Peptides against a protein of PDB entry 4M9S. Designs and how they scored, part 41

Target 1, 135 residues: chain A of PDB entry 4M9S
Amino acid sequence: SRGLVGVECITPYSYKSLAMALQRCVEVLSDEDRSALAFAVVMPPGVDIPVKLWSCVIPVDICSNEEEQLDDEVADRLKRLSKRGALLSGKRMPVLTFKIDHIIHMFLKHVVDAQTIANGISILEQRLLEIGNNN

## One batch from the design tools (peptide; aimed at target 1 Q23 R34 H110 D113)

Design b1_p28_6_s3 (made by RFdiffusion4, then SolubleMPNN; from b1_p28_6, 15 letters changed)
Fold by OpenDDE base, seed 3:
Structure b1_p28_6_s3 (fold): chain B 135 residues (1-135), chain A 28 residues (1-28)
Amino acid sequence: as target 1 above (135 residues)
Amino acid sequence: KEEELKRIYEEATRNLKKSLKAFREKLE
């Protein structure tokens, strides 16, 4: 999977300017944070999603299978993204959630590799099914 | 509080499943 790729498109000036700024922000991210951002595209825009559900799709290389450790690592990555170019919006109450805005989502939809998107959806659907069966 | 938390996660999960299905269908 390639993750994020550079794509040029014809857009209104405001969006084009924002896209360029976002691209610069993406370029300075660590590989891990950039990967996390790529998989954020599978989330519906404008929805506050609990970290537990984010952890079902955000790739983590070094972490135990313990839910607490996984959630903490994912939360840290998402927090960094929320502080970098307002890529995400975080809320702490009633539970820790993160949301991707429509504009950011549209950007990612154009620059994230199609196979990465498809894989992310498949992985998340599978893991959500497992959670549902365990409830 | 625990019951409320469970309800939040269950609802979020159901909604996300629906969104993902719709997104996948658009990609196919």
Scores: peptide ipSAE 0.587, ipTM 0.924, DockQ to the pose 0.031
OpenDDE base, seeds 1, 2, 4, 5: peptide ipSAE 0.581, 0.584, 0.587, 0.584; ipTM 0.924, 0.924, 0.925, 0.924

Design b1_p28_6_s4 (made by RFdiffusion4, then SolubleMPNN; from b1_p28_6, 17 letters changed)
Fold by OpenDDE base, seed 2:
Structure b1_p28_6_s4 (fold): chain B 135 residues (1-135), chain A 28 residues (1-28)
Amino acid sequence: as target 1 above (135 residues)
Amino acid sequence: EKKKLEEIYRQATENLVKSLKEFRERLE
């Protein structure tokens, strides 16, 4: 299964304290990167997740239907996020993974639209089940 | 090496499915 294509997300800023610093980081992101960050909230914090699984939920505006190209695009977005105030942390070995920290996840849980979170979870669950059945 | 990679993805997928279920239940 591939990631979400053509999904735009509007993120409200309603969380206090740490939210002010994080809000500044979010505001300078491109629309594409903000959308990617929004859907990162569906991932469990503190877990190294392979890019292949990230690609099942990270939205892309325009990309090839080929999974390998999709993974590269997703990886690039996640890499950019990792360079912006440690929104994510990357690890290359044994496979390329990204992890969301608890603090960032808590922030996103409060600022990302509830329906977006619910939809993201549902779509990711479905796609993961398909992957599991095909292996 | 290929088998190792497959195992990594399998474990990651299973763990993520469990995590998502728990997260969804907390949101409901």
Scores: peptide ipSAE 0.594, ipTM 0.924, DockQ to the pose 0.032
OpenDDE base, seeds 1, 3, 4, 5: peptide ipSAE 0.591, 0.592, 0.593, 0.591; ipTM 0.924, 0.925, 0.925, 0.924

Design b1_p28_7 (made by RFdiffusion4)
Pose (drawn by RFdiffusion4):
Structure b1_p28_7 (pose): chain A 126 residues (1-60, 70-135), chain P 28 residues (1-28)
Amino acid sequence: SRGLVGVECITPYSYKSLAMALQRCVEVLSDEDRSALAFAVVMPPGVDIPVKLWSCVIPVLDDEVADRLKRLSKRGALLSGKRMPVLTFKIDHIIHMFLKHVVDAQTIANGISILEQRLLEIGNNN
Amino acid sequence: SETEAVIEYLKTLFKTGELSTPPAITPL
């Protein structure tokens, strides 16, 4: 209910809070990977979820979502790969409350809608 | 205050998609 700023203190670390650190990991990022990351906010954290359940919210056969989610985990270790049962990714929690109070307030609502939308279109496949 | 400046900067970064001068961070 306040993000990583709820716990920021003087610590043996050079950063007042972990968000100031993660700031850079996002700055060095490919412009688009900045995009895929900026959107993975609207995902469930600590939950393993498939490439297609991702192809819905991440921008551009759609494995390209996976490629971005791979660079994203290789570069700052921001995401998480888990090869089988099915090619799936996962967003951890700190790497989430970073994005919550950091990603543009509107883009949160837009990701929520673009998803409930593309979810419903997989509802129409049947 | 520095953390707030960082958060505002990142919000602007995500919105614009363009790199600008980041706020100064004083190490502890």

Design b1_p28_7_s1 (made by RFdiffusion4, then SolubleMPNN; from b1_p28_7, 11 letters changed)
Fold by OpenDDE base, seed 3:
Structure b1_p28_7_s1 (fold): chain B 135 residues (1-135), chain A 28 residues (1-28)
Amino acid sequence: as target 1 above (135 residues)
Amino acid sequence: SQTEAVIAYMRELFASGERKEPPEITPL
């Protein structure tokens, strides 16, 4: 499903205040959770994205190559992000999904390195093609 | 192509900075 797109007016002061709050939230994250948040920038904002798609871009260092373990680890990271200043919004039914809001996405566009964004998009494209369910 | 639509959308979003309607995504 596609999220609803609305028009919002934000003052420069509101943006600065929100940016400061978000920066504080980011600073207290673990390196792994902060990395996961950075790669969330490559997802379309306002869309409920299944964990399987998140697992295509969220970096995970696991010994097992089992898909189940990968999805579980990714889900745990995304759950932590959803509890930390509502950086993401999670839904459990009918399928576990996470959504990044437009305002958070806009913040990430300004703070995530351009090369990281480019690499993330490339990785997402490659891994989606490899899964074979999307073309 | 759903995959191409998602990637194209993101590339355009980063290039223009303008809000656009996201493509429909079918869960795997």
Scores: peptide ipSAE 0.092, ipTM 0.594, DockQ to the pose 0.027
OpenDDE base, seeds 1, 2, 4, 5: peptide ipSAE 0.058, 0.062, 0.076, 0.080; ipTM 0.567, 0.585, 0.595, 0.606; seed 2 fails the geometry check

Design b1_p28_7_s2 (made by RFdiffusion4, then SolubleMPNN; from b1_p28_7, 12 letters changed)
Fold by OpenDDE base, seed 2:
Structure b1_p28_7_s2 (fold): chain B 135 residues (1-135), chain A 28 residues (1-28)
Amino acid sequence: as target 1 above (135 residues)
Amino acid sequence: SEIEAVIAYMRELFASGKRRPPPPITPL
């Protein structure tokens, strides 16, 4: 289900307040978690996305190329983000998924570098193509 | 499907991203 593109009626004041609050939240993250959060911008907001798809874009440093280990590391990172306020929301059943909220996503669209967004999209697209060809 | 939703959104995001002003310097 495509998450409803909610009416982005954020007042300038609400935006400023949100930006300040989120900036503080981001500042306390580890570098790895901040990076993961940045790449969350490429995901559609309001949609429960399986960890497998997140693993296509979330950068993790693992010793093994095993998909299972990748998914686990990604899941752990996303879980940490989900514990930081409303940055992400996780759901375990029926499949482990994570969702980025519209408000958070709007913030990310504003603050994440355009090149980072483009790179994330490119990487995700490439990996999705690979998954599609192998399934 | 979720995949289709992701792909569709990526296209939209990319199109929009080309037109937005540079983001401010943030801790991200």
Scores: peptide ipSAE 0.238, ipTM 0.677, DockQ to the pose 0.046
OpenDDE base, seeds 1, 3, 4, 5: peptide ipSAE 0.022, 0.205, 0.134, 0.136; ipTM 0.504, 0.654, 0.620, 0.621

Design b1_p28_7_s3 (made by RFdiffusion4, then SolubleMPNN; from b1_p28_7, 12 letters changed)
Fold by OpenDDE base, seed 3:
Structure b1_p28_7_s3 (fold): chain B 135 residues (1-135), chain A 28 residues (1-28)
Amino acid sequence: as target 1 above (135 residues)
Amino acid sequence: SQTEAVLAYMRELFATGKRREPPPITPL
């Protein structure tokens, strides 16, 4: 689509080749990791996002509602994604952050359904509000 | 097109989680 063509991307791969590469990367993901990748679409691309904010949208089914366990589980998923064809870029210092590249983000906009995106944004907004109210 | 097939496949995979036979991939 014209959307991808209009973005200057420093990649040796065409959109077609990138899509194929991403297909291979996504196919090997677990359902949970693929879901995490889907919700990465709600994050602004090219920004180092702390794990705390990722934990606001990444679905996690844990028995404990402790924040540390949530963040750890989310971090593990994001780490796996970062190792799978560089779907994300992780940084450990000064705090653990993950970044979605613009081209990956744009790809997700093409393949993730609109309702999921809308729901993810809504959830993020709600949880950010809750965090803000507790400060 | 091959790109369209890939996108359709990926949309279905994300939406349903169902794994069908993927479209043929041209080597990079």
Scores: peptide ipSAE 0.514, ipTM 0.871, DockQ to the pose 0.525
OpenDDE base, seeds 1, 2, 4, 5: peptide ipSAE 0.494, 0.495, 0.507, 0.503; ipTM 0.816, 0.856, 0.867, 0.868; seed 2 fails the geometry check

Design b1_p28_7_s4 (made by RFdiffusion4, then SolubleMPNN; from b1_p28_7, 14 letters changed)
Fold by OpenDDE base, seed 1:
Structure b1_p28_7_s4 (fold): chain B 135 residues (1-135), chain A 28 residues (1-28)
Amino acid sequence: as target 1 above (135 residues)
Amino acid sequence: SQIEDVIAYMREFFATGERREPPEIVPL
């Protein structure tokens, strides 16, 4: 596993800590990308998660009535995060998935509001139940 | 500590989205 050490931090600067390095990555995020990153904390770290499951928790303002458009928008956000200091890692084959690293996940637990985490988990559980009942 | 300041800054940013002056990061 190429550790977060290989995170090409957008900045040429060496940071004393991961937290300091991540500050630069996070502070430039748009509101939508920030929200996406925050809700990534509800996903299990080190697991390749299909975009469909990400779409259950990543907030998208434009509820496209079409499920396909929702997944595309979520994928675009996750792709941007993957390009920013390896906040996420993407895999295209066999299925488009994204994975949050253990270290990033641990960091998010420290900086994301506890209520946001709780809400995200509840939303994910509800959506999974709905998917399960419709299948 | 600088780390604590960074964490506090990021907590606020994630919670509110409000941008303030970030703590000074001293390059190594």
Scores: peptide ipSAE 0.400, ipTM 0.808, DockQ to the pose 0.569
OpenDDE base, seeds 2, 3, 4, 5: peptide ipSAE 0.156, 0.398, 0.170, 0.156; ipTM 0.731, 0.819, 0.754, 0.723

Design b1_p28_8 (made by RFdiffusion4)
Pose (drawn by RFdiffusion4):
Structure b1_p28_8 (pose): chain A 126 residues (1-60, 70-135), chain P 28 residues (1-28)
Amino acid sequence: SRGLVGVECITPYSYKSLAMALQRCVEVLSDEDRSALAFAVVMPPGVDIPVKLWSCVIPVLDDEVADRLKRLSKRGALLSGKRMPVLTFKIDHIIHMFLKHVVDAQTIANGISILEQRLLEIGNNN
Amino acid sequence: AEELFNEERLEELEEEEEEFEEELEEEE
């Protein structure tokens, strides 16, 4: 209910809070990977979820979502790969409340909608 | 891509980093 700023303090770390640190990991990022990361906010954290359940919210056969999610986990270790039972990724929690009070307030609602939308279109496949 | 991030929050984070570095220098 306030993000990482709820716990920022003088620590042996050089950063007042972990968000100031993560700030850079996002700044060095490929412009698009900045995009895929900026959107993975509207994902359930600590929950393993498939490439297609991701192909819905991440921008551009759609494995390209996976390629971005791989660079994203290799560069700053921001996501998380889990090879089988099915090629799936996962967003951890700190790497989430970073994005909550950091990603543009609108883009949160837009991701929520683009998803409930593309979810419904997989509902129309049947 | 840059518009996807809260620019005001990023500026605040930069200011807080500068202030924190100044405090560490004063303590040294």

Design b1_p28_8_s1 (made by RFdiffusion4, then SolubleMPNN; from b1_p28_8, 19 letters changed)
Fold by OpenDDE base, seed 5:
Structure b1_p28_8_s1 (fold): chain B 135 residues (1-135), chain A 28 residues (1-28)
Amino acid sequence: as target 1 above (135 residues)
Amino acid sequence: ADSLFDQKKLEEMKERQKKYEELKKKLA
């Protein structure tokens, strides 16, 4: 009989070694930035996602209800994550977007529980509907 | 002060990895 087929990553490093490295990167983040990273699990990997869509799931506290301020605060958090071990990849043109790669996404799926992921997706869907209805 | 991705989540990951390695040994 064949044994358990494990998770494979497209990397020259073992999954375990990469996970340990990522864990170290996560441990030095602030609580707010770690929370932001956790919610990145609800996004599809390998896709350039506009900041507006990220703002639907990234938890932030803002002084104003202005949409511009919300997007700016979210962008700042995502920029910090992009500077830490390339957890995200930012692109400024034509619009500001951020992307999570498949390997990082797999790591997050391993450490974020299924219920949290499901809740995050539900929140995203709800807020997307609200945005769509207001357009 | 509380984070969704806190120390508890990291410890959970370690435990999952440990169990995974044990399963690999049993099913090898």
Scores: peptide ipSAE 0.047, ipTM 0.467, DockQ to the pose 0.170
OpenDDE base, seeds 1, 2, 3, 4: peptide ipSAE 0.135, 0.159, 0.028, 0.033; ipTM 0.697, 0.717, 0.449, 0.427; seeds 1, 2 fail the geometry check

Design b1_p28_8_s2 (made by RFdiffusion4, then SolubleMPNN; from b1_p28_8, 15 letters changed)
Fold by OpenDDE base, seed 5:
Structure b1_p28_8_s2 (fold): chain B 135 residues (1-135), chain A 28 residues (1-28)
Amino acid sequence: as target 1 above (135 residues)
Amino acid sequence: ADSLFDQERLAELKEREEAYKKLRELLE
């Protein structure tokens, strides 16, 4: 499988209005979409990130190893997340990108395991280096 | 009410912020 091992999101701030609202949104997600959301914490907030880069950290288990198909699967997950409130925002032009805002990102930083975040960032950096060297 | 920022995790959060800044630079 590509990406990282999925993690469960747990928040100690369930009594806070923001956390409660977000937790409700998270709870109705599929396991795969919830995992994708968790790994969105790896991305810097406020940046329009191309799907190709999202695919570096979003776990994908069931599609082929072709880049186009991997990107399509990741895009589908991100599209679903973008339809759930304000979890993500999508942009189609000039290329398909998704962005996580600061508020959602801040929430994720506190509910996603620290080691998972660190590993995800490291993996993304490594893959970015590889992509950069191949261009 | 509890803040989203815990003093016991300040160092960890700062490290994450630095990582995100570096990552932003790589992605832009």
Scores: peptide ipSAE 0.193, ipTM 0.694, DockQ to the pose 0.023
OpenDDE base, seeds 1, 2, 3, 4: peptide ipSAE 0.104, 0.115, 0.116, 0.116; ipTM 0.613, 0.609, 0.621, 0.635; seed 2 fails the geometry check

Design b1_p28_8_s3 (made by RFdiffusion4, then SolubleMPNN; from b1_p28_8, 15 letters changed)
Fold by OpenDDE base, seed 1:
Structure b1_p28_8_s3 (fold): chain B 135 residues (1-135), chain A 28 residues (1-28)
Amino acid sequence: as target 1 above (135 residues)
Amino acid sequence: ADSLFDQERLAELKEREAEYRKERLLRE
């Protein structure tokens, strides 16, 4: 299992240093933002993903039943993650999207619990099927 | 509380960080 050793991270940071920095970033996040980051692992890296799809996997305790508020809350969390350690990249046009970098994604695959990953994928698949059936 | 993160993997990274810091301090 060639873990992170094979990624010639052209980062000036040794993989070890980057992993350490990312670990520190995870530790200082709020519980809500940390949860959002954990479930970001189920998204394909390097792809601009619309907020609507992020909302399928990002856990949000919504006090209100309005789906519109869900997207806004998810967007706010993703914006915070994009500002904190460049964990995500946001794009506003034409539609608000967020992208996870390959390096960050690889780190998450290494540190996120396997059951959490499996659950996240299952949730995403279920939500996508529901969206597809409503269209 | 079931952590969303693998605590064993995080612990390994912390240990590696501690080792790296020790090595750096010994070289100074």
Scores: peptide ipSAE 0.317, ipTM 0.745, DockQ to the pose 0.641
OpenDDE base, seeds 2, 3, 4, 5: peptide ipSAE 0.315, 0.313, 0.317, 0.313; ipTM 0.743, 0.744, 0.745, 0.742; seed 4 fails the geometry check

Design b1_p28_8_s4 (made by RFdiffusion4, then SolubleMPNN; from b1_p28_8, 16 letters changed)
Fold by OpenDDE base, seed 3:
Structure b1_p28_8_s4 (fold): chain B 135 residues (1-135), chain A 28 residues (1-28)
Amino acid sequence: as target 1 above (135 residues)
Amino acid sequence: ADSLFDQERLAELEKREREYAELRRLLA
């Protein structure tokens, strides 16, 4: 698949082309992967985020909420997103992390509904608090 | 009445919204 990272929207044509490319990538995603992509808007762009933190906001309805299984499922989704147009970039070492590009994040801010964003932020804050309290 | 500047800015915003329409449908 063709990556979207590095594309500049300096002209109306470039902007339209990027939007079109993103649309094509999103259209072929499964519902689960699209959901994962939508919730990526909650993460700060340009930052390598550990899978554990991604799993705080990405909903998983198939497997149990056990951390190990949850992280594996989330990681698989994020890996697919990385392969599908390079919507994300991943690093394996020292810890498996994924990063959303600033441009992709900008698009997500405009297309993901406000309620979903608000819910995602609330969930992330709650989970981070729980992690902090348990450690 | 909007100034020319305001009209141009509004037009740009509307154009952007149209370009996001399908993505919004897919990711909402």
Scores: peptide ipSAE 0.376, ipTM 0.724, DockQ to the pose 0.041
OpenDDE base, seeds 1, 2, 4, 5: peptide ipSAE 0.373, 0.375, 0.373, 0.374; ipTM 0.717, 0.724, 0.751, 0.722

## One batch from the design tools (peptide; aimed at target 1 E27 F107 V111)

Design b1_p29_1_s1 (made by RFdiffusion4, then SolubleMPNN; its pose is not in this set)
Fold by OpenDDE base, seed 4:
Structure b1_p29_1_s1 (fold): chain B 135 residues (1-135), chain A 29 residues (1-29)
Amino acid sequence: as target 1 above (135 residues)
Amino acid sequence: DEEEREEEERKKELEREEAAKAKIKQLVP
């Protein structure tokens, strides 16, 4: 009777090593990309979210009043985040979406200031009310 | 108690966050 020795996949990355790696990734971001990442904490983790919904919480200083340019600029920021340390996962088809992983989201909950979270939720609530009233 | 008030505020904020995230999930196609 060969006992199935359960290979405990000891993920060699200690919680400390992952946190340090993520912290280093955050430190090298531009102020704009870091701000976008901070507001990603208000999104549900593990969900492919369309850029339009991301644009509700990511602040973009656009000199142009065109809504189409807002989504493009938000998409560019999210794309940069997806390329750096897999902070986000992007999907282009059928619709451009971005997902924050549970691990990254958990990290952000610990490092993002509570007031920033509260402000992000407030902004999101306001934008969602506007979307809901237009439907 | 000030401590009880702070705990209630934290609870309300968490509920608010969860509600907002739930609404996003409903809007995702």
Scores: peptide ipSAE 0.562, ipTM 0.878, DockQ to the pose 0.014
OpenDDE base, seeds 1, 2, 3, 5: peptide ipSAE 0.560, 0.557, 0.562, 0.562; ipTM 0.877, 0.879, 0.877, 0.878

Design b1_p29_1_s3 (made by RFdiffusion4, then SolubleMPNN; its pose is not in this set)
Fold by OpenDDE base, seed 2:
Structure b1_p29_1_s3 (fold): chain B 135 residues (1-135), chain A 29 residues (1-29)
Amino acid sequence: as target 1 above (135 residues)
Amino acid sequence: DELEELLEKLKKEKEREEAAKAVIKTLVP
């Protein structure tokens, strides 16, 4: 299923020109990167989030169940998103993190499918509990 | 009745989202 409601959608977003620009940026993404962007709505905006936490919600098909491979593939997707219309910002120090800006996050809340958001929250909560119990 | 049920579901989802965000903030540097 597609994470976004559509390639072109009508939103109540107050910044219409910005919304249109963002929609165009989304349209040129691959299906995989667009899916990753959709799940970014689950993350709190304005926070530098480690790749490990992103990997809890970003859907990735990997050849093995190794966490290292998962993190690498997720990082690559997030890096691509950071290069496309500044959808994300990356930081390497002290650890590799990615951040979604408030404006982008607000946009995603209007264009990402409600079921995708609900699923993402559910998955994140489950994975966070697992991480917390293992530490 | 149906509207009230939908509003309650939305409220619950919002609370769940905020709780998840709070947990994430404790895990980030």
Scores: peptide ipSAE 0.032, ipTM 0.519, DockQ to the pose 0.015
OpenDDE base, seeds 1, 3, 4, 5: peptide ipSAE 0.022, 0.023, 0.023, 0.023; ipTM 0.483, 0.514, 0.490, 0.527

Design b1_p29_1_s4 (made by RFdiffusion4, then SolubleMPNN; its pose is not in this set)
Fold by OpenDDE base, seed 5:
Structure b1_p29_1_s4 (fold): chain B 135 residues (1-135), chain A 29 residues (1-29)
Amino acid sequence: as target 1 above (135 residues)
Amino acid sequence: EEEERLRRAEEEERRREEAAKATIKTLVP
């Protein structure tokens, strides 16, 4: 399956058709998976991002403060998104990473509100500073 | 103070999650 990476939206029509297909894929997501997808907009497109960095922005309700359990729950959400409409691409080796495609990222920029994006960036920056200070 | 900071962070995260859910739900015309 040639991933969405090769689809140049050459026409406004192709873009609209893809946007409609993506919208339908988003509508059938759980509320949790849809929330995770919304926060994927703060990640740079086309980059293999480690699960640890995804855990900085993906909202997860976990009963434990163990970082490993957070990463596992985040990884499960991202795995579901990777299986549904190829919204993400996962790699298991050498480290578990997920990548958002440029087309999906462009779609999210149009559908996620600016305040949610700004909040997601602020959360990412804060949590990255916390990780950096603990080293 | 740390528990109160965690509680505020969780409440803020929940509000952001609800906002993100709302944004994607409102795209259904």
Scores: peptide ipSAE 0.133, ipTM 0.679, DockQ to the pose 0.017
OpenDDE base, seeds 1, 2, 3, 4: peptide ipSAE 0.092, 0.033, 0.034, 0.075; ipTM 0.595, 0.515, 0.521, 0.583

Design b1_p29_2 (made by RFdiffusion4)
Pose (drawn by RFdiffusion4):
Structure b1_p29_2 (pose): chain A 126 residues (1-60, 70-135), chain P 29 residues (1-29)
Amino acid sequence: SRGLVGVECITPYSYKSLAMALQRCVEVLSDEDRSALAFAVVMPPGVDIPVKLWSCVIPVLDDEVADRLKRLSKRGALLSGKRMPVLTFKIDHIIHMFLKHVVDAQTIANGISILEQRLLEIGNNN
Amino acid sequence: SLEEVTEEAREGLEEKLEELKEKEEEFEE
């Protein structure tokens, strides 16, 4: 209910809070990977979820979502790959409350809608 | 459009990253 700023303190670390650190990992990022990351906010954290359940919210056969999610986990270790049972990714929690009070307030609502939308279109496949 | 949403997300993220940099400078001071 306040993000990583709820716990920022003088620590043996050079950063007042972990968000200031993560700031850079996002700054060095490919402009688009900055995009895919900026959107993975609206995902469930600590939950393993498939490439297609991702192809819904991440921008551009759609494995390209996976490629971005791979560079994203290789570069700053921001995401998480889990090869089988099915090619799936996962967003951890700290790497989430970073994005909550950091991603543009609108883009949160837009991801929520673009998803409930593309979810419903997989509802129309049947 | 998806393009507009992507641009707004990038810009908004950059603005927030600048705010974090300003806060870091304030703590250093």

Design b1_p29_2_s1 (made by RFdiffusion4, then SolubleMPNN; from b1_p29_2, 15 letters changed)
Fold by OpenDDE base, seed 4:
Structure b1_p29_2_s1 (fold): chain B 135 residues (1-135), chain A 29 residues (1-29)
Amino acid sequence: as target 1 above (135 residues)
Amino acid sequence: SMEEIRQRALEGLRKSLAELREREKAFRE
């Protein structure tokens, strides 16, 4: 999987335990969930992001092309991530959002593949441009 | 409100993208 670097990386964490724990969490994820987590690196840490915006960058290959179903599938993936070592933090009210914490985001910046980051940036830029043109 | 959350998210996304793009360029140069 190109989502994450296969080689163990050096993290800025003072204690190896946190990095190791996060690495273990990543390793047990499905390919789909791991991919979703990888693309979370392009999201701003500490910000509650609506599922609609997550769906701009999270790849979905099984679900139908219907927008509503796409959002539901993305939400399911993000929910699973939120349950595994609190990789994400979900809120249901007032709207369904997910947030990447600073510490997790910092970890991802060190372990996510450079090409994945580049792709995520490009995809998100394109989607935001489209949204901006509709404003 | 929903609108406030959306606006904050969009602002955050744009800011994050700018930072990531600059970092990416720096690594390629």
Scores: peptide ipSAE 0.367, ipTM 0.837, DockQ to the pose 0.031
OpenDDE base, seeds 1, 2, 3, 5: peptide ipSAE 0.352, 0.346, 0.229, 0.364; ipTM 0.833, 0.828, 0.713, 0.837

Design b1_p29_2_s2 (made by RFdiffusion4, then SolubleMPNN; from b1_p29_2, 16 letters changed)
Fold by OpenDDE base, seed 2:
Structure b1_p29_2_s2 (fold): chain B 135 residues (1-135), chain A 29 residues (1-29)
Amino acid sequence: as target 1 above (135 residues)
Amino acid sequence: SEAEIVAQALAGLRKSLAELREREKEFRE
């Protein structure tokens, strides 16, 4: 599934005009970037999250399963999202991080389907446990 | 260091996920 409930659907978002603008922005994304954006809903808004942690939840099918390549591919996707209507905010220093804004996050909560949210939470929880165990 | 930043972010993220899990669970019920 795309993770996003039809980009042309009517959203219950209070700021409908903004939601419509965001939906239009989402429509022009590639399937891969749109999927990445959908899973951003599981990240806490307003927090700079390192790419390594983003890579725990962002699905990547094309690149190698090697962690380094995975991080690079994820970073590229997130960078593209940051350029499209500031869906995300990137920060390079001191470490490459990306942040989802409260407004965008609120939008995603309304347009991302419940199953995708549940899956994202489960995937991220599992990956974080693995990271914790390896440290 | 990068490792320290990741560790700090991880702690916060785990907390946020726990809260999100509870909200998600409540929504399904």
Scores: peptide ipSAE 0.415, ipTM 0.858, DockQ to the pose 0.030
OpenDDE base, seeds 1, 3, 4, 5: peptide ipSAE 0.413, 0.414, 0.410, 0.414; ipTM 0.858, 0.858, 0.858, 0.859

